# Designs tried in a protein design run: peptides against a protein of PDB entry 4Z5W. Part 187

Target 1, 305 residues: chain A of PDB entry 4Z5W
Amino acid sequence: IPDVFLELNKLWYFSAQSNLFNGEMPRSLSNSRSISLLSLRNNTLSGQIYLNCSAMTNLTSLDLASNSFSGSIPSNLPNCLRLKTINFAKIKFIAQIPESFKNFQSLTSLSFSNSSIQNISSALEILQHCQNLKTLVLTLNFQKEELPSVPSLQFKNLKVLIIASCQLRGTVPQWLSNSPSLQLLDLSWNQLSGTIPPWLGSLNSLFYLDLSNNTFIGEIPHSLTSLQSLVSKENAVEEPSPDFPFFKKKNTNAGGLQYNQPSSFPPMIDLSYNSLNGSIWPEFGDLRQLHVLNLKNNNLSGNIP

## One batch from the design tools (peptide; made by RFdiffusion4, then SolubleMPNN)

Design b2_p26_1_s3 (from b2_p26_1, 17 letters changed)
Fold by OpenDDE base, seed 1:
Structure b2_p26_1_s3 (fold): chain B 305 residues (1-305), chain A 26 residues (1-26)
Amino acid sequence: as target 1 above (305 residues)
Amino acid sequence: SEFEKKLEEAKKKLLNAPVKEPYNFV
């Protein structure tokens, strides 16, 4: 990418995504005062990510996903006082989340999906201080770590939490009960154990629950038949989605289906591939908004209602 | 504002743009 952005003093939107650009981000781009939206995703850009946040005062959305960037996560990003959305998916940092992110009050949506992030305990301890954080994607990180169960963790405004495919140990953490606005929870493809806690059924906005491919035991909590968002349509508060898409795998070898909004996901309970026992509750029939109930590959017994 | 409308339209265009390599799997 040429180093010409100093001349482009009226440029508020730059998209060069899904090209074949290589090399580093041009210094004039990293110092642009005018840019609000920056998307360079799906290129071969390399080097250290550097943004001059004191210059980039209009930056609101940053998408650098699926590039060959390396090194540390830029600790100065919280100084970008208008920066709301960060997509760093598939950037191989091999790093921890910077302590400075405790001050990242503008942050609403963050993805580090498949970014070789380490220390989930530190990550969650830091990110809980982001009071405006609504969407958090941490899939394919923290390999074989333990999901912290510290009850003091608080994500009060969290709407979307995805921590899939981390091989995480531990249980469903009680601190998630402090997120009453949670709409989408994906903890699939981990090594989570224990019982599914009944308080999950008190998350009245939760329309998408994926706990599949874990080691959960015991009965399905009857309280899941009372998930209010799946009983009635009225409580689906459509909040502004992140400026980055999500993907659902159709098949093992197929590209994911793109979803631009979390609300576009089919309402789902997936508890498949666990060690759950007991009956399928007939009261799942009360979940009139439920599109997908997946209970396969468990130890369930009795009648199918 | 007019700028906010243009910003949301631009965000929508960014989201709708084809992705070569998928990420943020659910």
Scores: peptide ipSAE 0.311, ipTM 0.852, DockQ to the pose 0.805
Fold by OpenDDE base, seed 4:
Structure b2_p26_1_s3 (fold): chain B 305 residues (1-305), chain A 26 residues (1-26)
Amino acid sequence: as target 1 above (305 residues)
Amino acid sequence: SEFEKKLEEAKKKLLNAPVKEPYNFV
């Protein structure tokens, strides 16, 4: 990418995604006062990510996903006072979340999916201070760490939490009960244990729950049959609109289905591939908005309602 | 504002753009 962005003082949108760009990010781009939306995803850009946040005063969205960037996560990003959305998926950082992210009040949507992020406890302790954080994607990180259960963790405005495929240990964390606006929870493909907590059914906005491929035991909480978002359409809360897509794997050999909005996800409860026992509650029939109920590969018994 | 509308339209275009490599798995 040429170093010509100093002359482009009216450029508010720059998209160079899905090309073959290599080398470092141009210094003039990292100093652009005009750019609001920057997408360089799906390239071969390299070096350390550096943004001059004192210059980049209009930056609202940053997508650098699927590049060959290296080094630390830029600790100065909280100084980008208008920066709402960050997509750093598939950047091999091998790092922890910077402590400076405690001050990231503009942050609304963050993805580090498959970015070799370490220390989930520190990451969540830091990111809870992001009062505007609505979407958090941490899939394919924190390999074999323990999911912290610290009840003091508060994600007040969290609507989407995805921490799949981390081989995380622990239980479903009680601090999620402090997120009453949660709409989508994916904790699939971990080593989470214990029972599924009944307070999950009190998350009135929760329409998508994936707890599949864990080691959960006990009965399915009856409270899941009372998930208000799955009973009635009337409580359609404003959905988070992250500036990055999500992907669902359908089959082992098919490309993931792209979902551009959380609303595009089918209303779902997936508890498959656990060690759950007891019966299927007939009151799952009350979940008139439910599209997918997946209970396969458990120890369930009794009648199918 | 008109700028906010343009920004939202640009975001929609970014979301609809082809992705070579899937990420943000759910």
Scores: peptide ipSAE 0.263, ipTM 0.829, DockQ to the pose 0.785
Fold by OpenDDE base, seed 2:
Structure b2_p26_1_s3 (fold): chain B 305 residues (1-305), chain A 26 residues (1-26)
Amino acid sequence: as target 1 above (305 residues)
Amino acid sequence: SEFEKKLEEAKKKLLNAPVKEPYNFV
């Protein structure tokens, strides 16, 4: 990419995604005062990620996903006072979340999906201080770590939490009960154990629950039959979605279905591939908004209601 | 504002742009 951005004093949107760009990010772009939206995803860009946050006062969205960047996560990003959305998916950092992210009050949406992030305990301890954080994607990190159950952890405004495919150990953490606005929870493809806690049924906005491919035991909590978002059509006000898409894997093809908004996900309870026992509650018939109930590959018994 | 409208339209264009490799799996 040429180093010509000093002359582009009215440039508020730059998209050069899905090209064949190589080399480093231009220094003039890292110093742009006008840029609000920056997307360089799906290239072969390399080197250290550097942004001059003192100059980049209009930066609101940053997408650098699927590039060959190296080095540390930029610790100065919290100084970008208008930066709301960060997509760092598929960047191989081999790093921990910087301590400076405790001060990241503008942050609303963060993805580190498949970015070789380490130390989930430190990551969650830091990110709980981001008071405006609504969407957090940490899929394909933290290999075989323990999901912290520390009761002091608090994500008050969290709406979307995705920590899939990490081989995480532990139980469903009680600190998630402190997130009453949670709409989407995915903890699938881990090594989580214990029982599914009844307090999950008190999350009135929860319309998508994936706990599949774990080691959960015991009965399905009856409180899941009373999830308010699945009983009634809440007028879910289309809240501002993250500036990055989500993908649902289909069984056979490498091309997942793209979802541009969390609200576009079909209402779902997936508890498949666990060791759950007992009956299927007939009161699942009260969940009039439920599109997908997946209970396959468990130890359930009795009649199908 | 007019700028906020342009920003939301640009975000929609970014989201609808072809992705060579999927990320942020759910």
Scores: peptide ipSAE 0.309, ipTM 0.853, DockQ to the pose 0.812
Fold by OpenDDE base, seed 5:
Structure b2_p26_1_s3 (fold): chain B 305 residues (1-305), chain A 26 residues (1-26)
Amino acid sequence: as target 1 above (305 residues)
Amino acid sequence: SEFEKKLEEAKKKLLNAPVKEPYNFV
């Protein structure tokens, strides 16, 4: 990418995604006062990510996902006072989340999916201070770590939490009960154990629950039959989705289904591939908005209602 | 504002852009 952005003082949107750009991000781009949206996703850009946040006063969205950037996560990003959305998926940092992210009050949506992030305890302790954080994607990180259960963790405004495929140990953490606005929870493909907690059924906005491919035991909580978002059509005000898409894996090696909004996911309870026992509650029939109930590969017994 | 509308339209175009390799799997 040429180093010509100093003259482009009216450029508010730059998208160069899905090209074959290599080398470093141009210094003039890292100093642009005019840019609000920056997407360089799916290139071969390399070097250290550097943004001059004192210059980049209009930056609201940053997508650098699927690049060959190296080094540390830029600790100065919280100084980008208008920066709301960050997509750093598939950047191999091999790093912890910077402590400076405690001050990241503008942050609403963050993805580090498959970014070799380490120390989930530190990550969650830091990110809980982001009071405007609504979407958090941490899939394919923290390999074989323990999911912290510390009740002091508070994500009050969290709507979307995805921490899948981390081989995480532990239980469903009690601190998630402090997220009453949670709409989508994915903790699939971990090594989570214990029982599924009844308080999950108190999350009135929860329409998508994936706990599949874990080691959960005991009965399905009856409270899941009373998930309000699945009983009635809540007129969920379509809040602004993150500036990055989500993908549902198809069982086949073909590319995942793209979802541009969390609200576009089918209402789902997936508890498949666990060690759950007992019966299927007849009251699952009250979940009139439920599209997918997946209970396969458990130890469930009795009659199908 | 007109700028905010243009920004949201640009974001929508950004989301609709083809992705070679999916990420943020759910």
Scores: peptide ipSAE 0.270, ipTM 0.834, DockQ to the pose 0.784

Design b2_p26_1_s4 (from b2_p26_1, 13 letters changed)
Fold by OpenDDE base, seed 3:
Structure b2_p26_1_s4 (fold): chain B 305 residues (1-305), chain A 26 residues (1-26)
Amino acid sequence: as target 1 above (305 residues)
Amino acid sequence: MAAEEERKKALEEIRNAPVKEPYNFV
């Protein structure tokens, strides 16, 4: 990318996605006062990510996903006082989340999906201080770490939590009960164990639950049959969705289905590929908004209601 | 209105842009 952004003093949106751009991000772009939306996703950009947050006072959205950037996560990003959304998916940082992210009050949506992030305990301890954080995607990181169950962790405004395919050990963490606005929870493809906790049924906004491909035991909590968002169509106020897409992997196709908004996901309970026992509750029939109930590959018994 | 519509369109373009390799798997 040429170093010409100094002359582009009215440029508020720059999208150069899915090109063949290589080399470093140009210094004039890293110092742009006008840019609000920056997307360089799906290129071959390299070097260290640097943004002059003191200059980039209008920056609200940053998508650098699927590039060849290296080095540390930029610790100065919290100084970008209007920066709400960050997509750093598929950037191999091999790093921990910076301690400075405790001060990232503008942050609403963060993805580090498949970014070689380490130390989930530190990551969650830091990110709990982001009071405006609504969407957190940490899929394909923290390989074989333990999901912290520290009850003091608090994500009050969290709506979307995705920590799939990490081979995480531990249990469904009690601190998630402190997230009453949670709409989407994906903890699939881990090594999570124990029972599914009954307090999950108290998450009145939870319309999408994926706990599939774990080692959960015991009965399905009856409280899941009373998930309010699945009983009644609450008109989910269209809150501003993350500026990055989500993908659902179809078992058969190399291309996942793209979902531009979390609200576009079908209402789902997926508990498949566990060691759950007992009966299917007849009261799952009360979940009038539920599109997908997946209970396959468990030890369930009795009649199908 | 115009600036919000332009922002919505820009965000839609960002979201709909082709992805060689999907990420943010759910």
Scores: peptide ipSAE 0.232, ipTM 0.815, DockQ to the pose 0.810
Fold by OpenDDE base, seed 1:
Structure b2_p26_1_s4 (fold): chain B 305 residues (1-305), chain A 26 residues (1-26)
Amino acid sequence: as target 1 above (305 residues)
Amino acid sequence: MAAEEERKKALEEIRNAPVKEPYNFV
């Protein structure tokens, strides 16, 4: 990308995504005063990510995903006072989340999916201070770490939490009960154990639950038959989706289906590939908004209702 | 009004742009 952005003093939107751009981000772009939306995703850009937040006063959305950037996560990003959305998916940082992110009050949506992020305990302890954080994607990080169960963790405004495919140990953390606005929870493809907690059924906005491919035991909590968002349509709070897409894998070898909004996901309960026992509750029939109930590969018994 | 619609369109373009390699799996 040429270093010409100093002359582009009216440039508020720059999308150069899905090209073949290589090399470093232009210094003039990293100092742009006018830019609000920056998308460079799906290129071969390299080097360390540096943004001059004192210059980039209009920056609201940053998508650098699927690039060859390296080094540390830029600790100065919280100084970008208008920065709401960050997509750093598929950037191999091999790093912890910077402590400076405790001050990231403008942050609403963050993805580090498959970014070699380390120390989930520190990450969650830091990110809980982001009071405006609504979407958090941490898939394919924290390999074999323990999911912290510290009851003091508080994500009050969290709507979308995805921490899949981390091989995480531990249990479903009680601190999630402090997130009453949670709409989408994916903890699939971990090594989570214990029982599925009954308080999950109290998350009245939860329309998408994936706990598949874990080591959960015991009965399916009856409270899941009372998920209000799946009983009635009236509670579907359409909130502003993050400025980055999500993907659902259909098959191991197929490209994922792109979903631009979490609300576009089919209402789902997936508890498949666990060690759950007991019966399927007949009251799952009350979940009139439920599109997908996946209970396969468990130890369930009794009659199918 | 116009600037907000332009921003919505730009965000929609960013969201709808084809991705060679999927990320943010659910």
Scores: peptide ipSAE 0.233, ipTM 0.809, DockQ to the pose 0.836
Fold by OpenDDE base, seed 2:
Structure b2_p26_1_s4 (fold): chain B 305 residues (1-305), chain A 26 residues (1-26)
Amino acid sequence: as target 1 above (305 residues)
Amino acid sequence: MAAEEERKKALEEIRNAPVKEPYNFV
């Protein structure tokens, strides 16, 4: 990419996605005063990520996903006072979240999906201080770590939490009960154990729950039959979507389905591939908004309602 | 109004842009 961005004093949007760009990010781009939306995803860009936050006063969205960047996560990003959305998916950092992210009050949406992030306890302890954080994607990190159950952890404004495919140990953490606005929870493809907690049914905005491919035991909590978002449409708040897409894997196709908004996900309860027992509650018939109920590969018994 | 619509359109272009390899799996 040429180093000409200092001359582009009216450039508010730059998208150079899905090209064959290599080398480092241009220094003039890292110093742009006008740019608000920056997307360089799906290239072969390399070197250390550097942004001059003192110059980049209009930066609101940053997508650098699927590049060959190396080194540390930029600790100065919280100084970009208008930066709301960050997509760092598929950047191999081999790092922890910087302590400076405790001060990242502008942050609303963050993805580190498949970025070799380490220390989930430190990551969640830091990110709980981001009071405006609504979307957090940490899929394919923290391999075989323990999901912290520390009751002091609090994500008050969290709407979307995805921590799939980490081989995480532990239980469904009680601190998630402090996130009453949660709409989408994915903890699938881990090694989580214990029972599914009844307080999940108190999350009145929760329309998508994936706990599949874990080691959960006991009965399905009856409180899941009273999830208000799945009973009626009245609570479907269209919240501001993150500036990055999501992908649902299809069992047979490597490409997945692309979803541009969390609200585009089908209303779902997936508890498949666990060790759950007991009956299917007849009151699942009250969930008139539910599109997908997946209970396969459990130890359930009795009649299908 | 126009600047907000342009921003919405640019964000939609960012979301819809072709991806060589999917990420942010759910």
Scores: peptide ipSAE 0.258, ipTM 0.834, DockQ to the pose 0.822
Fold by OpenDDE base, seed 4:
Structure b2_p26_1_s4 (fold): chain B 305 residues (1-305), chain A 26 residues (1-26)
Amino acid sequence: as target 1 above (305 residues)
Amino acid sequence: MAAEEERKKALEEIRNAPVKEPYNFV
């Protein structure tokens, strides 16, 4: 990418995604005063990510995903006072979340999907201080770590939490009960154990629950039949979705389904591929908004209601 | 109005852009 952004004093949107750009991010772009939306996703950009937050006062959205950037996560990003959305998916940092992210009050949506992030305990301890954080995607990180269950963790405004495919150990963490606005939870493809906690059914905005491909035992909590978002339509608060898409992989050979916003996901309960026992509750019939109930590959018994 | 619509369109373009390999899995 040429170093010509100093002359582009009116440039508010720059999208150069899905090209063949290589080398470093141009210094003039890292100092742009006008840019609000920056997407360089799916290139071969390299070097250290550096943004001059003192210059980039209009930056609101940053998508650098699927590049060959190296080094540390930029610790100065919290100084970008208008920066709301960050997509750093598929950047191989091999790093921890910077401690400075405790001060990231503008942050609303963050993805580190498949970014070789380490230390989930530190990551969650830091990110809980992001009071405006609504969307957090941490899929394909923290390999074989333990999901912290510390009750003091608080994500008060969290709406979307995706921590899939991490081989995480532990249980469904009690601190998620402190997120009453949670709409989408995916903890699939981990090594989570214990019982599914009944308090999940108290998350009145939760319309998408994926706990599939874990080691959960015991009965399905009856409280899941009372998920208010799945009983009635009224709670679909169309809030500003993150500036990055979500993907669901259906088949290995098919492109993943792209979802541009959380509301595009089907209302779903997926508890498949666990060791759950007992009966299917007839009261699942009360979930009139439910599109997908997946209970396959468990130890369930009795009658199908 | 126009600037907000342009921003919405730009965000839709960012969201809809081709991805070689899916990320942000749910």
Scores: peptide ipSAE 0.211, ipTM 0.807, DockQ to the pose 0.809

Design b2_p26_2_s1 (from b2_p26_2, 13 letters changed)
Fold by OpenDDE base, seed 3:
Structure b2_p26_2_s1 (fold): chain B 305 residues (1-305), chain A 26 residues (1-26)
Amino acid sequence: as target 1 above (305 residues)
Amino acid sequence: MDELLEQLQKLLAEAPKRPVKPTNLV
């Protein structure tokens, strides 16, 4: 990518995703005062990620996912006072989350999916201080670590938590009961054990639950039949007004590339590939908004209701 | 929902397809 962004003093959106760009991020881009949305995802960009947060005062979204960046996670990102969304998926950092992220009050959405992040305890202890954090994706990190169950962990505003495919040990953590706004939980493809806790059914906004491919035992909590978001339509998430004006510039002329409709996460309970026993509760019939109930590959018995 | 889903899809499209458990060809 050429180092010409100093002349582009009105550039607010730059997307160069899914190209063949290599080398480092140009210094003029890392110093852009005008840029709000930056996407360089799915390239072969390399070197250290550096952003001059004192210059990049308009930066609100950063997508650098699927690149060959190396080195540390940029510890200065909390100084980007308007930065809400970060996608660092598939960047091999081999690092811990920086302690500076305790101060990341602008942060609303974070992904480190498949980024070789280490120390889940430190990561969660740091990220709980991000008071505006709504979406957290940590899939394919923390290999064979223990999911911390520390009851003092608090993600009060968390709506989406995805920590799949980590081979994590432990139980469903009690601290998730402190996240009453949780809508989506994916802890699938771990080594989580124990029983599924009844308090999961008290998460009245939870419409997507994936606990599949774990080592859970015991009965399915009857409280899952009372998930309010799956009983009634009224809890259909008021779309948080897109704080990002996605100006769909209607490019008039280019024929309709069918953007594959983002396959909406169907309202789902997936408990498949566990060691659950007991009956299927007939009260699952009360979950009128449920699209997918997956209970396969368990030790369930009795009648199908 | 759509932005969260689009963000989640961008985030999940970056998740490698869950390794298909090798079906033990028994």
Scores: peptide ipSAE 0.111, ipTM 0.705, DockQ to the pose 0.032
Fold by OpenDDE base, seed 2:
Structure b2_p26_2_s1 (fold): chain B 305 residues (1-305), chain A 26 residues (1-26)
Amino acid sequence: as target 1 above (305 residues)
Amino acid sequence: MDELLEQLQKLLAEAPKRPVKPTNLV
């Protein structure tokens, strides 16, 4: 990528994703005062990630996923006072989340999916201080660690939590009951054990639950048949989508990789590949908004309702 | 809901597709 961004003082959106760009991120780009949205996803960019947050005062979204960046996670990112969304998926850091992220009050969405992040306890202890954090994706990290069940952990505004494919040990943590706005929970492909807790049925906004491919035992909590988001179309108060300009890319018919249509996450309960026992509750018939109920590969018995 | 789903899909676009094969619990 050429080092010409100093002259581009009106550039607010830069997307160069899914190209063959190599080398380091240009210094002029790291100092851009005009850029709000930056995406360099799916390239061969290398070196250390550096952003001059004192210059980049308009930066709101950063996507650097699927690159060959090295070194530490940039500890100065909390100084980017308007930065809301970060995608660092598939960047091999081999690091812990920086302590400075306790001060990251602008942060709303974070992904470190498959980024060789270590110490889930420290990561959650740090990120709970991000009061505006709504979406957290930590899939394919923390290999064979224990999912902390510390009751003091609080994610009050969390809507989406995905920590899949980590081989995590432990139980469904009680601190998730402190997240009443939770809409999507994925803890699939771990080594989680114990029973599924009944308080999950009190998460009135929860429309997508994946606990599949774990070692859960006992009965399915009857409280899952009363999930309000799956019983009725709550008037999804359209939280006014902040004015993210959804550029509808025109359908160019080029036979490129089907970016899977953003399949709206269907209303789903997946409890498959566990050691659950007992019956299927007939009251699952009350979940009129449910599209997918997956209970396969368990020890369930009785009649199918 | 739709914006959250779109943000989530951008974040998950880099996640490997769920392993379809059950890891053999040996």
Scores: peptide ipSAE 0.089, ipTM 0.693, DockQ to the pose 0.033
Fold by OpenDDE base, seed 4:
Structure b2_p26_2_s1 (fold): chain B 305 residues (1-305), chain A 26 residues (1-26)
Amino acid sequence: as target 1 above (305 residues)
Amino acid sequence: MDELLEQLQKLLAEAPKRPVKPTNLV
């Protein structure tokens, strides 16, 4: 990418995703005063990620995912006072979340999916201080770590938590009950154990639950049949502001379960591939908004209601 | 809901839900 962004003093949106760009991010780009949205995703960019947050005062969204960046996670990102969305998926950091992220009050959406992030306990302890954090994606990190159950953890405004495919140990953490706005929970493909906690059914906004491919035991908590978002239509959470550019990803027929379509999050309960026992509750019939109920590969018995 | 899902799609576009087990090319 050429180092010409100093002249582009009106450039508000720069998307150069899915190209063949290599080398480092140009210094003029890292100092752009005008850029609000920056996407360099799916390139071969390398070197250390550096952004001059004192210059980049308009930066609201940063997508650097699927690049060959190296080094530490930029600890100065909280100084980008308008930065709301960060996508650092598929960047091999081999790092912990910076302690400075405790101060990241502008942060609303964060992904480190498949970024070789370590120390989930520290990550969650840091990120709980991000009071505006609504979406957190940490899939394919923290390999074989223990999911912390520390009751002091509070993600009060969290709407989406995805920590799949980490081989995490532990139980469904009680601190998630402190997230009453939670709409989507994916803890699939871990080594989570114990029972599925009944308080999950108290998450009135929860329309998508994936606990599949774990080691959960006991009965399906009856409270899941009372998930308010799945019973009634009326809790259509207000249409969030139109400010996000509609990137309609074209249907590429690649048969991987890509989260690539709006339909990729149907109202769903997936408890498949566990060791759950007991019956299927007839009251699952009350979940009129439920599109997918997946209970396969368990020890369930009795009649199908 | 839709913007959250769209944000999610942007964030998850690169996040495979499942480790693609290498399909054994049978």
Scores: peptide ipSAE 0.118, ipTM 0.720, DockQ to the pose 0.034
Fold by OpenDDE base, seed 5:
Structure b2_p26_2_s1 (fold): chain B 305 residues (1-305), chain A 26 residues (1-26)
Amino acid sequence: as target 1 above (305 residues)
Amino acid sequence: MDELLEQLQKLLAEAPKRPVKPTNLV
């Protein structure tokens, strides 16, 4: 990428994703006063991530995911006072989340998916201070660590939590009950154990639950049959699942921009590949908005309702 | 809801597809 961004004093959006760019980020780009949205995702960019937050006063979104960046997570990112969204997925940091992220009040969405992040306890302790954090993706990190169940952890505004494929030990953490706005929970592909807690059915906004591929035991909590978002029509996301592309063949001739319509997460309960026992509750029939109920590969018995 | 879903998709487009357990094709 050429070092010409000093001349581009009106550049608000820069997307160079899914190219073959290599080398470091240009110094002029890291000092851009005009850029609000920066995406360099899916390239071969290298070196340390550096952003001059005192210069980059308009930066609101940063996507650097799927690059060959190295070194530490930039501890100065909280100084980017308008920075809301960060995607650092597939960047191999081999690091902990910086303590400075306690001050990251502008942060609304964060992904470190598959970024070799370490110390989940420190990560959650830091990120709970991000009062505006709504989306947190930590998939493929924290290998064989224990998911902390510290009741003092509080993600008050959290809507989406994804911590899949970490081989995490522990139980469904009670501190998630402090997140009443939670809409999507994915803790799949871990080594989580114990029972599924009944308070999970009190999360009235929860329309997508994935606890699949764990070691959960006991009965399915009856409270899951009363998930208000799956009973009431107001949250009926009509959009097709990404796994089930309803190819409505509209006519062939328009070079339709595949608007990747945001393939909405289907209303889903996935409890598959556990050691759950007991019956399927007939009251799952009350979940009229539920698109996917996956209970396969458990020890369930009785009649199918 | 849509802005959150769009942000999620940008974040999740890089999430590995669920590991398909190798079906033992016997």
Scores: peptide ipSAE 0.124, ipTM 0.702, DockQ to the pose 0.033

